# Ledger of designs, part 238: peptides against a protein of PDB entry 5Z08

Target 1, 168 residues: chain A of PDB entry 5Z08
Amino acid sequence: RQKDEWAKKTSSLMKQLDWFIGEHLGAMLAAEELGGPVVGELMEIDPDDLSAGFNAHGKLKKATSQPDLDRRQRRIDDIWGPQDEQGQAHKRKRGADEALAASAEMRDLIEQLMNKLVEAGGDNSATYVEIPRESAAARFLVRSKVAMFHPNDARRLRLVDFGRDLDD
Target 2, 222 residues: chain B of PDB entry 5Z08
Amino acid sequence: GLPRLIDAIEEASKIPAKRRQTPIKPTIEKLTTHLYTHGASPDSLLRLADLLTLRNHLDQASLAAITRNLYPSSTVSDEVVLRFIGALGHGQLKPTLALQALFLRWLVMVYHLLENPGVLGQVYGVLFDLLDTAAIRPQLCHLLALVTRRKHVRPFRIQAILTLSRQTGGDPNLTGLLRVFKNYYPEIIVGDATKGRASAFKHPDPQWRQHLDEIQQRRSEA

## One batch from the design tools (peptide; made by RFdiffusion4, then SolubleMPNN)

Design b2_p23_5_s3 (from b2_p23_5, 7 letters changed)
Fold by OpenDDE base, seed 3:
Structure b2_p23_5_s3 (fold): chain B 168 residues (1-168), chain C 222 residues (1-222), chain A 23 residues (1-23)
Amino acid sequence: as target 1 above (168 residues)
Amino acid sequence: as target 2 above (222 residues)
Amino acid sequence: LDELAPTVRQLIEEISINRRRAL
C-alpha cells in the first residue's frame, strides 16, 4: 500500500516535471542553446518568441530565416535573421522544434541521472552519466544545484544525492 | 560597381563550375580588388556573408580569397556576425573547418567595428561549445578572449575549459583563455605544466589591420 | 532562475525521495 502510494506520487511528480519542462523550461533551454539568455534571465519565453530570436542584449528580436541553413545556423538566423512572413512561419516551427528537442534532452538527461543514482547503490563513482556535450540542460541542472560535474571530467555529470542530506 | 560584381558571383554560385559558360575567377579577382581598394558596405557585407556561409558551387580558394579581402568600409551588423557564427561547427551544409577558421579570424580582426559587440556575448555558449573542435580552437579562443565578460565566466565553463586543457595536453590557446577567466576569478589555477607561453592573442594580421584602418579613415573624411 | 531553479530542484528532490521510498 505505502509503496503504491509512493509510486503514484512519483508518477504524479514526474508528470509535473515533464509539464514544467515542456511548458516553461524547454523554450528557455532552447533559447540558451541558440545563444539567447541563460535560463532564468528571461522568464516566460514563448516558443513563438524563440522564432523571433534574441537581440544583442539577449532580448527577443523578430528575425527572418532562410530555409536551407543548417539547424544551428537556422537557429541563429531564426533568432536574428530578417523578418519575412514565410521566414516567420518557418522560424516558429523551428523554434517549436528546438523547444521540443531541448525538452526531450532535459527529460532524458534527468532520467539518466536518476537511474544512475539508483543503480550505483551508494557508490559515488558509479553515479556519473557521460554527457556527449555541455548542453543547456546540463548547465541548468548544475546551476540549479541539482547536478554536479566530476571534478576532473566535465563530460561526467551526477545527480546530487538529496537523500544523504536528510539523515545528517 | 561592387553590387554588380556580387550579382555576377551570386548567379555563378548557383551553377557547378563545369557548367559555367564563363570562368568565375576573373570576376572573383575584380571583386577582391574592389574590396581591397574600397571595402564592403553593410549591404555588400551581408550579401558576401551569405555567399561565404551558404552552400553553393564556389570553390574553396575563391571563398578564402573573398574572406581575406572582406574589409568593412563601415560597421559590421549583427546579421553579418550571425551568418558567420551560424556557419560554425560540424555539418554537411556548413563550410569547411578551414573556412570557419578564416571566419573566426575575420571576426577577431573586425571586432572593434561591430555595431553591437554584445551580439557575440549572446552566442557565447555556442562559441564555447565548439572549443573541442581543434581546427578552429586557436581563433575561437582568441574571439572568446575578446568577448568574455564576468557573466560568462561560470563555474561549469571554468571546469569545462580546465578539463579540455588537460585533455589537449595544455593547448596554449586554452591556457590563454583561462588567463582571461582568471582576471574575473583569481582563484583559477592555470596549471604550471603549460610552461608554454599562453597565447597573448596578438592581432592575427597586422598588415590587414593597417589596411582596414586606411579604408576606415577614408569613410571618416567623406 | 530564482523561481525556476527552486521549482526544478524541489521536483527532482521529491521525485528522488519518492523513488527511494518506492524501492
Scores: peptide ipSAE 0.330, ipTM 0.390, DockQ to the pose 0.258
Fold by OpenDDE base, seed 5:
Structure b2_p23_5_s3 (fold): chain B 168 residues (1-168), chain C 222 residues (1-222), chain A 23 residues (1-23)
Amino acid sequence: as target 1 above (168 residues)
Amino acid sequence: as target 2 above (222 residues)
Amino acid sequence: LDELAPTVRQLIEEISINRRRAL
């Protein structure tokens, strides 16, 4: 009975986290990946705003024409293509797709981190998840004091063990 | 003249110290004295940059002495800058980290004499990726503080410095670099990640600066 | 960050604690 209550509570909290990621965090993570503001600097980024671009100031660009040569900027510019009505629709769709991708990456990363912490059974060396890249999601979790990088390897991320303080 | 001294050192650099017929130290002393008195032309700077950055049989004390006296008599070319940047990092063919720190210090002190200051902005990523190397971090942060423009201040770099600052216990040089970044993005929170005092990035050697100014003034009068 | 980070931290903390209690 008590285990079932904890499982139900876990499921409820996970749904709340998923909602929060989807509704609030995903667009901001996508903006950071696209060279926009760091998550939390600009609150309430509309996915439609993710289609307008970020200037060199991290502010919403109006359509500036200069293809800046940086590959990330090209991905931004490719996401931010010509301002024709069709271009705006493609931009909005791309912004939404990037927000969805960022949300999915965050959800997956959190799940992996939680699973590794449980599987490690108290072995700190086994708690690390290998990340393919340093993403906005990974960075946000570290800034939030939820995760920590390995001191010598930025490709290894672990969840902060919040439960250790309860058993002592 | 300086070219003949460089020729002699280049030839000696090809031979192990134990197999040299003549000690190189007197020639190094003549070179450093000449550099201190007259500075190095762009052509001489390039040759000296190769001697300093390429693997050869010169001892570390000689290389350090040349670097400490490497006064440009005129401008510093992109090619010279790129030799020093290419010598940075870990590797069996690269100079020691102590010598790399001297190269970075030199680049800071001659930054105003670069023919194209933008060249350092083009290699910004290479420099930034070396911030984890503790032995060169102080000078590297100072150089990056001079080079950083808005285009370089990206979210991933902000986070990389914040992370490294936490890992290092708040290195003052990293805090100083974050303060430079904050000039472009005021919303950057420096406080929680960086309990440390920020470095002011003062000129590394005021006497060296004064002597450089004297050498440069002679060029303007000629 | 001031509002987002605490929320995410609290949720993940509570989830982590409850997952351990469910085992």
Scores: peptide ipSAE 0.326, ipTM 0.392, DockQ to the pose 0.241
Fold by OpenDDE base, seed 1:
Structure b2_p23_5_s3 (fold): chain B 168 residues (1-168), chain C 222 residues (1-222), chain A 23 residues (1-23)
Amino acid sequence: as target 1 above (168 residues)
Amino acid sequence: as target 2 above (222 residues)
Amino acid sequence: LDELAPTVRQLIEEISINRRRAL
């Protein structure tokens, strides 16, 4: 009975987390990945603003025509096609796609981290997830004190074991 | 005057709060009011720095209130600066990390009044080695951003910040400090961790700055 | 950060605790 209640509560909390990631964090994570503000410095990022790109100071770029050679910057510049109605629609769609991608990356990372923690059975050395890159998602989890990088390998990330901190 | 108020607080600081015959709060309020109105002379600043940094029986709220009103009426000596720097870090005899953060914030706000700004450059290593202390890191990075010169930007420090930036998930203050380093060494690859927004290291308290300027102006007219 | 990080931390903490209790 109690185990079933905990399982139901876990499912409910996961749905809340998924919602929170999708509705709030995804756009901010996407903004950080695009060279925008770090998650939490700008709380209100409109997905439409993601399409505008960010300057080196994390401020919204005004539509300046100079093609920056960086692939991600090219991708932003390719979004900055002519300010016609079609260009704006493509911009909005791409901003939404980047927010969705960032949300999916965060969800997947959290799931992997949680699964590894359970699989490790108390062995802290086995709790690390290998990450292909240092993402905005990974950085956010570390800043939030939810995850920790391996001290010697930044490609390895683990979830903080909140249960041990209660028993110690 | 201010010296008499400091005398009374110094004597009270030697006695545990529960054993004091008189409450110290009214004297602290008089002190902070005086400091707000007139500022502190160099001699008074030194005495107050000792009260703030040395272990005594003053409560944290009183120490914080004094620090928030610690307006220099003139310059800040090397000795005063070194008292605050010596109070940084972990230890049973050191002030709380919250109070240390206020000291670092104060040093940022009075940096332009230092008799010798180079004194902070001499203790750069001590400051830099405290970057792992999360509670003081924001103010510490801001102070280091002001203090950093080309001689301080060494390969081992660049690597240390990069490593710490990864370990902290790209702390914006560390990214801000790396940008300062990059001004001296453009070849510093501020990696993916620094694609994030760097701290702009804005003045911590514009109102405090304005009030300080008013106190400093009154001295120049006298 | 002051609102987002605590929220995510709280959710993940609660999920982790509940998952452990469900085992």
Scores: peptide ipSAE 0.323, ipTM 0.420, DockQ to the pose 0.267
Fold by OpenDDE base, seed 4:
Structure b2_p23_5_s3 (fold): chain B 168 residues (1-168), chain C 222 residues (1-222), chain A 23 residues (1-23)
Amino acid sequence: as target 1 above (168 residues)
Amino acid sequence: as target 2 above (222 residues)
Amino acid sequence: LDELAPTVRQLIEEISINRRRAL
């Protein structure tokens, strides 16, 4: 009975995490992968914002009041801005695809990290997931203090064992 | 051999200088001499990268001496590269900015020996975000100039460099990096941001290059 | 980071705790 309740709660929380990744985090991760701001420096990134590009501070292009900045920004926008409706649609689609890819990568990484933590049975050496690259997802988890790189191997990532402090 | 020298230095690195029974300097000198003569194997490079990048009790002069003699006898693995990249930036556990500048310089000088140059492209964002750090900016811009591909040239990065160039009064290294970006997007206006001469990103140390080439040639003949 | 990181951390922490309790 109690185990079933915990399993149900776990499932519910996983759904919430998946939703949060899909709705909010994926676009920001994609922005970081595309070279945009570090996740959390710019809030409210949507796929359209990804397509529009980011300013020097990783902020969405707000018209800065400085005419020289605006002129340069406009030229950058002329280079990178949608030239036509088809270009806009293609950029939006690309932004959406990148956000989906980033979301999937984050979900998969979290799942692997959680699975390895369970499989390790308390052996910290067995908790590491091998990551093919240092992704925005991996970096975000580390910055969030949810994951840690192996001290001697940046290709190995582990989930922080939040449950260890409960049994002591 | 080199592994034994590394072992001795690793053990010494765990102990504060004041508590060491023997001075480490003679062992460092033996190491640097060996590295200068023979270079470092991939395995030795990894161990040395850990010694250089992880917080330990080695003095800055010793770390700098090792870095200046860190000639690869073969290729440089992704793992070695990632150790040095991970050591960059601000933090209590990170090496000094002076040492980080030496690491970046080293990466520039061994770029052609990377097993996978693409690894630097994967961490491009991490490198780029450090451009505001004045102490490492010259070498960082040089490395980025080598690493930059079309996929990295994004509007926000263009604008970031432009903004930083204005804030720095036209750092020649930033101007140099903007010129690299301009190769992919000719419409980028470099001139208004930078009254200064752009860096040409010449090889940092021609003598070091020549010596590296000699070490690499000996491997090809073996 | 001030809103996102705590949210993700909280969710993962709670999931981790609940998964451990479900074992």
Scores: peptide ipSAE 0.329, ipTM 0.383, DockQ to the pose 0.252

Design b2_p23_5_s4 (from b2_p23_5, 9 letters changed)
Fold by OpenDDE base, seed 3:
Structure b2_p23_5_s4 (fold): chain B 168 residues (1-168), chain C 222 residues (1-222), chain A 23 residues (1-23)
Amino acid sequence: as target 1 above (168 residues)
Amino acid sequence: as target 2 above (222 residues)
Amino acid sequence: LDELAPTVRSLIEQISINIRKAL
């Protein structure tokens, strides 16, 4: 009975999370993947300065040197910039597709993380998910203090153990 | 009770050890035993924070013992946090760097019990400017890893960590902090030249955590 | 925007808690 109630509550919360990812988070994750603002905090940094990135010395790179960043910034500008009606429709579609992809990636990652938590049976060493890349989704979960990387392997991500805090 | 023990220690702290009529060690042991068993209320935490951070005649071993047993029975107020933050750095009136490291470790371990975690974000600059102090750097980096938000990740601080990392030969704690910064700015190159393994910032004391959880449980049941 | 990360954290925390309680 109590387990069933918790399962129902979990299902309800997962639906809310899925909705939140789809309606709010996906587009922002897509923007971050495209080199836009990081999710969840207004960057007081000029987006133009962020597009330049940081060099190995923590200095802003001048925009001129990495064409791939310019392509990402163009994609952001393409997503958010005033373009002609046909360009806007194609941009909206592309933006929607990227948002859907980012939403799917976040959902899948959360699902994998939760499944590993269940499978591990309390063994924290077994709770790691292997991630193919450091995605905006993975970074967001880490920033949110929901997930953490393995200390030795940035390809391994796990949920923060919240439950040890509540059975008490 | 705990207040009476604190009263006795406060009075004893005003007097040099050689001039005390009674040994303070038995009272410290009673205090630490009480703290271990019941934790400290917010009011008691404030009084103990003053004993730990203000210059007095208590010996370093006693101060360390109190700090190691400083289990909150409830929340940790901003005032308590600010006492410990104010005690950091160099100065004749400040606690020893060894004791400061224990304070930072304590703040890490009780971070989830802060009434307002944002208070640490307000003093982020003070904490960050202490990264050059090697004796407290491990715990300081861990605390900063918990506290850091995007508003704190500024170009000058990125550069400062990179510079300090080079100067220290790639301190793993600095590399760990830089990895936290990279979560907000993915373009940060954590240079391969940081030959050092990034610190994972694991919980400093799992046994202390477990015991804290037991103390906190008793409060939720009362 | 400042509400997004806390919201996601709260949801995942609650889910994680519920998962553990269901186990």
Scores: peptide ipSAE 0.240, ipTM 0.664, DockQ to the pose 0.336
Fold by OpenDDE base, seed 2:
Structure b2_p23_5_s4 (fold): chain B 168 residues (1-168), chain C 222 residues (1-222), chain A 23 residues (1-23)
Amino acid sequence: as target 1 above (168 residues)
Amino acid sequence: as target 2 above (222 residues)
Amino acid sequence: LDELAPTVRSLIEQISINIRKAL
């Protein structure tokens, strides 16, 4: 009986999380992946200044046009820039497709993290998911203090153990 | 009870050890035993924070023993947090750097019990400006890793950490803090600035945490 | 972020707690 109530509550919460990802989070994650503002906060720093990176002397490197950053910024401008009417429909579709992709990535990542938590049976060393890249989804979970990277490997991510990380 | 033990220690703290009629050590041991068993209420925490942070005649071993047993039975108020933050840095009236490191470690361990976690964000600048103090840097970086939000990740602070990282030969704690900053600004290049491994900022004392949870659970059942 | 992160955290925290209680 209690296990069934917990299972129902878990299912309800998962549905709420899925809704929240789809309706609110997905578009913001897509914007961050494309080099836009970090989820939920306006960049108070010009992305161009940060994209330049810092040289060995701690000075902003002059924006060497890294072609990939220009492509991402063009994609941001292509998704969020003022678009002509026909361009707006294609860009709205692209923006919607990117938001759907980001939502799917976040859902998949959360599912993997939760599955590993269940499989580990309480062994914190076994709770790590291997991530192919540092995604906006992964960064958001870490910023939210819900996930953490492995100390020695940024390709390994785990959930914060809200029950046992109180014990260890 | 705990209030009477604190009263006795407060009175003894006003008197130099050589002029005390009775040894304070037995009273400190009773206090630490009580704290270990029951924790400290918000009111008791405030009184103990004053004993730990204000200049008095208590010995460093007694102050360290109280700090190591400073289990909150409830929440930690902004006032208690601000007492510990105010005690940080250099000065003749401030606690020793060794004791400050214990305070920072304590703040890390009780961070989840703060009534208002935002209070540490309000004093972020004060904490950040102490990063050059090597003796407290490990615990300070850990606390900053918990406290840091987007609003704190500013260009001047990024540059300050990068500069300090170079000056220190790539302190792992600074590299760890830069990695936290990178979560808010993916464009931050951590690897080129730091030849060292990043600190993971693991919980500093698992046994202390387990015991804290036991104390907190007893309150939820009452 | 100040609204989004707490919401996601609260949901995942509660889910994680429920998963543990169901095990």
Scores: peptide ipSAE 0.247, ipTM 0.682, DockQ to the pose 0.339; fails the geometry check
Fold by OpenDDE base, seed 5:
Structure b2_p23_5_s4 (fold): chain B 168 residues (1-168), chain C 222 residues (1-222), chain A 23 residues (1-23)
Amino acid sequence: as target 1 above (168 residues)
Amino acid sequence: as target 2 above (222 residues)
Amino acid sequence: LDELAPTVRSLIEQISINIRKAL
């Protein structure tokens, strides 16, 4: 009975989290990935600075001739630039696709982190998920203090153990 | 002069139209002609802002005519701005939404003449919370596009616009505002909900702008 | 971060606690 109630509560919360990711976080995560600002860290970005793209820290990249800047800037311009009607549709579709992709990455990462927490049975050493890259999703979870990188391996991420603070 | 015309209109505004001894329309026409020719001083602007924003017995056509001719001859004070901002929203004592849209349009057109543009940034939350009001949304988004700074772009506001954009079927003005937000938060993905064309927030009235520039230029030469 | 992170944290925290209680 209690397990079923907790399972139902967990399912409800997961649905809320899924909704929150899809409706709110996905777009912000995608644009951090596109070199936009860090999710929830509003950096003062001058509109003119948007044309220069964003550095890996979510800071505006100076318009230096770096080919990767042109791609990110093109992506930003593709999403937000003045476009002809056809171009605007394509840019909006691309922005939507990136938001969906970022939402999926965040959902998958959270799912993996939760699954490892379940599998570990209280062994903190077994709670690490291997991440293929430092994603906006991973960074967001760490900044949110819900996840931590392994101290010696930035490819390993785990959930913060919220239950330990209740038993002390 | 303009002060005497305002005095006459202020007195007439206290009396229902049916009880006025003299029709106010000729005085309104003189006022609007004077405003068109000379603009309004800061003191006159404040008095006119009170006439426009406070509940009185002036008809909507007269109020709209004054608003459409409300050329500042000088700067626009914080007090004048706050009168117009205080007039926004729903309520029995508030001006009509049509008149509020004209006020917002006016604020957009005179934004460069504000003594302190930061005053609008201080009331940013009040403006932002009115985005659900469809009748004023186009002008409100335009004003917010001018006012928005990094400090105003918050996750909850990004989300509020995204939600409202979905609910409105992708209002181009909301999409335009999101684009401004993206300048500060490039991480804002204008998802599938923004299938709508973004507003470019062009100047609402180029002829009004040109005439304002002529009035402002005369002041600089005096 | 100031509004999103607390929401996500609260949700994940509650989920994590519930997972532990369900085990």
Scores: peptide ipSAE 0.206, ipTM 0.343, DockQ to the pose 0.266
Fold by OpenDDE base, seed 1:
Structure b2_p23_5_s4 (fold): chain B 168 residues (1-168), chain C 222 residues (1-222), chain A 23 residues (1-23)
Amino acid sequence: as target 1 above (168 residues)
Amino acid sequence: as target 2 above (222 residues)
Amino acid sequence: LDELAPTVRSLIEQISINIRKAL
């Protein structure tokens, strides 16, 4: 009975978190991944703004082709087809796709972190998730004081143990 | 000339001060005067970097005097930079922390003369891991402020600086470095408690800079 | 960040606590 109530409460909170990621966080994470402002400086990033690209200072500027930008940034330059109405529609669609991808990455990362917490059975040393890359999602969780990197390995991320602070 | 002065000091550096037949101080004074007047060529810089960074019998005052007059007449090679970086940290074979602070200060002052500024970016981790060493932290933060690029601003390093800043009571040099990081990642919450004056990382010695510029100009006219 | 981080933190904290209590 009590376990079922906790499971229902957890499910409700997960739905709220999923909604929050999809509606608010995903676009901001996508902007950070695209070299834009880091999550929290711009509270309202329109997916349309993601298509414009960001300068070296994180401000919306016309994409000047710097060659060493990550594969995602090169994809933005490929979206700069002719400035016709069709080109704008393709840019908007791609901005929305990047926001969806960032939302999915955040959801997956949180799920992995929570699954490791369950599997560890209270052993904090076993709660680390191996991350393939440093993502905007991982950075956001660390900045939010929800996750921490392993002291010796930046590829290992874990949830902050909020339960130990209750027993001490 | 400068090579002969370096030869004499290299030979003297192999012998303990108490066993030297002649005092080295007059030769050090001739060297520092020559360096002040003409600067050091790339080849001379490498030899002097070895004298400064390798364990020998030279006294700390002589090593400090050479470092304070180590004006490049030309560029600074990657090899010279790596000698100074390799001399950083704790250990019985390492130079004193006071001398290491002078080396870091020198690297800051000659940063614009590096043949490849990217070499410091390659050893960024080595430099960053020394931030807990209080004696070299001011100069180390200044050097890191010059070297830091977006690729170096990693979450684990942000967290490490934040942790160290809390442990040190908000060292202004760490706060200054966090501000540099914030330029690449604006969301870095430099906590309100770090209302402390962030270091502006101003040039550490304007007179040394002016004299360096005079030495560099003479080379362009020759 | 001042609004987003606290919200996400609160949600994840509550979920994490609930997971531990359910175990």
Scores: peptide ipSAE 0.205, ipTM 0.355, DockQ to the pose 0.233

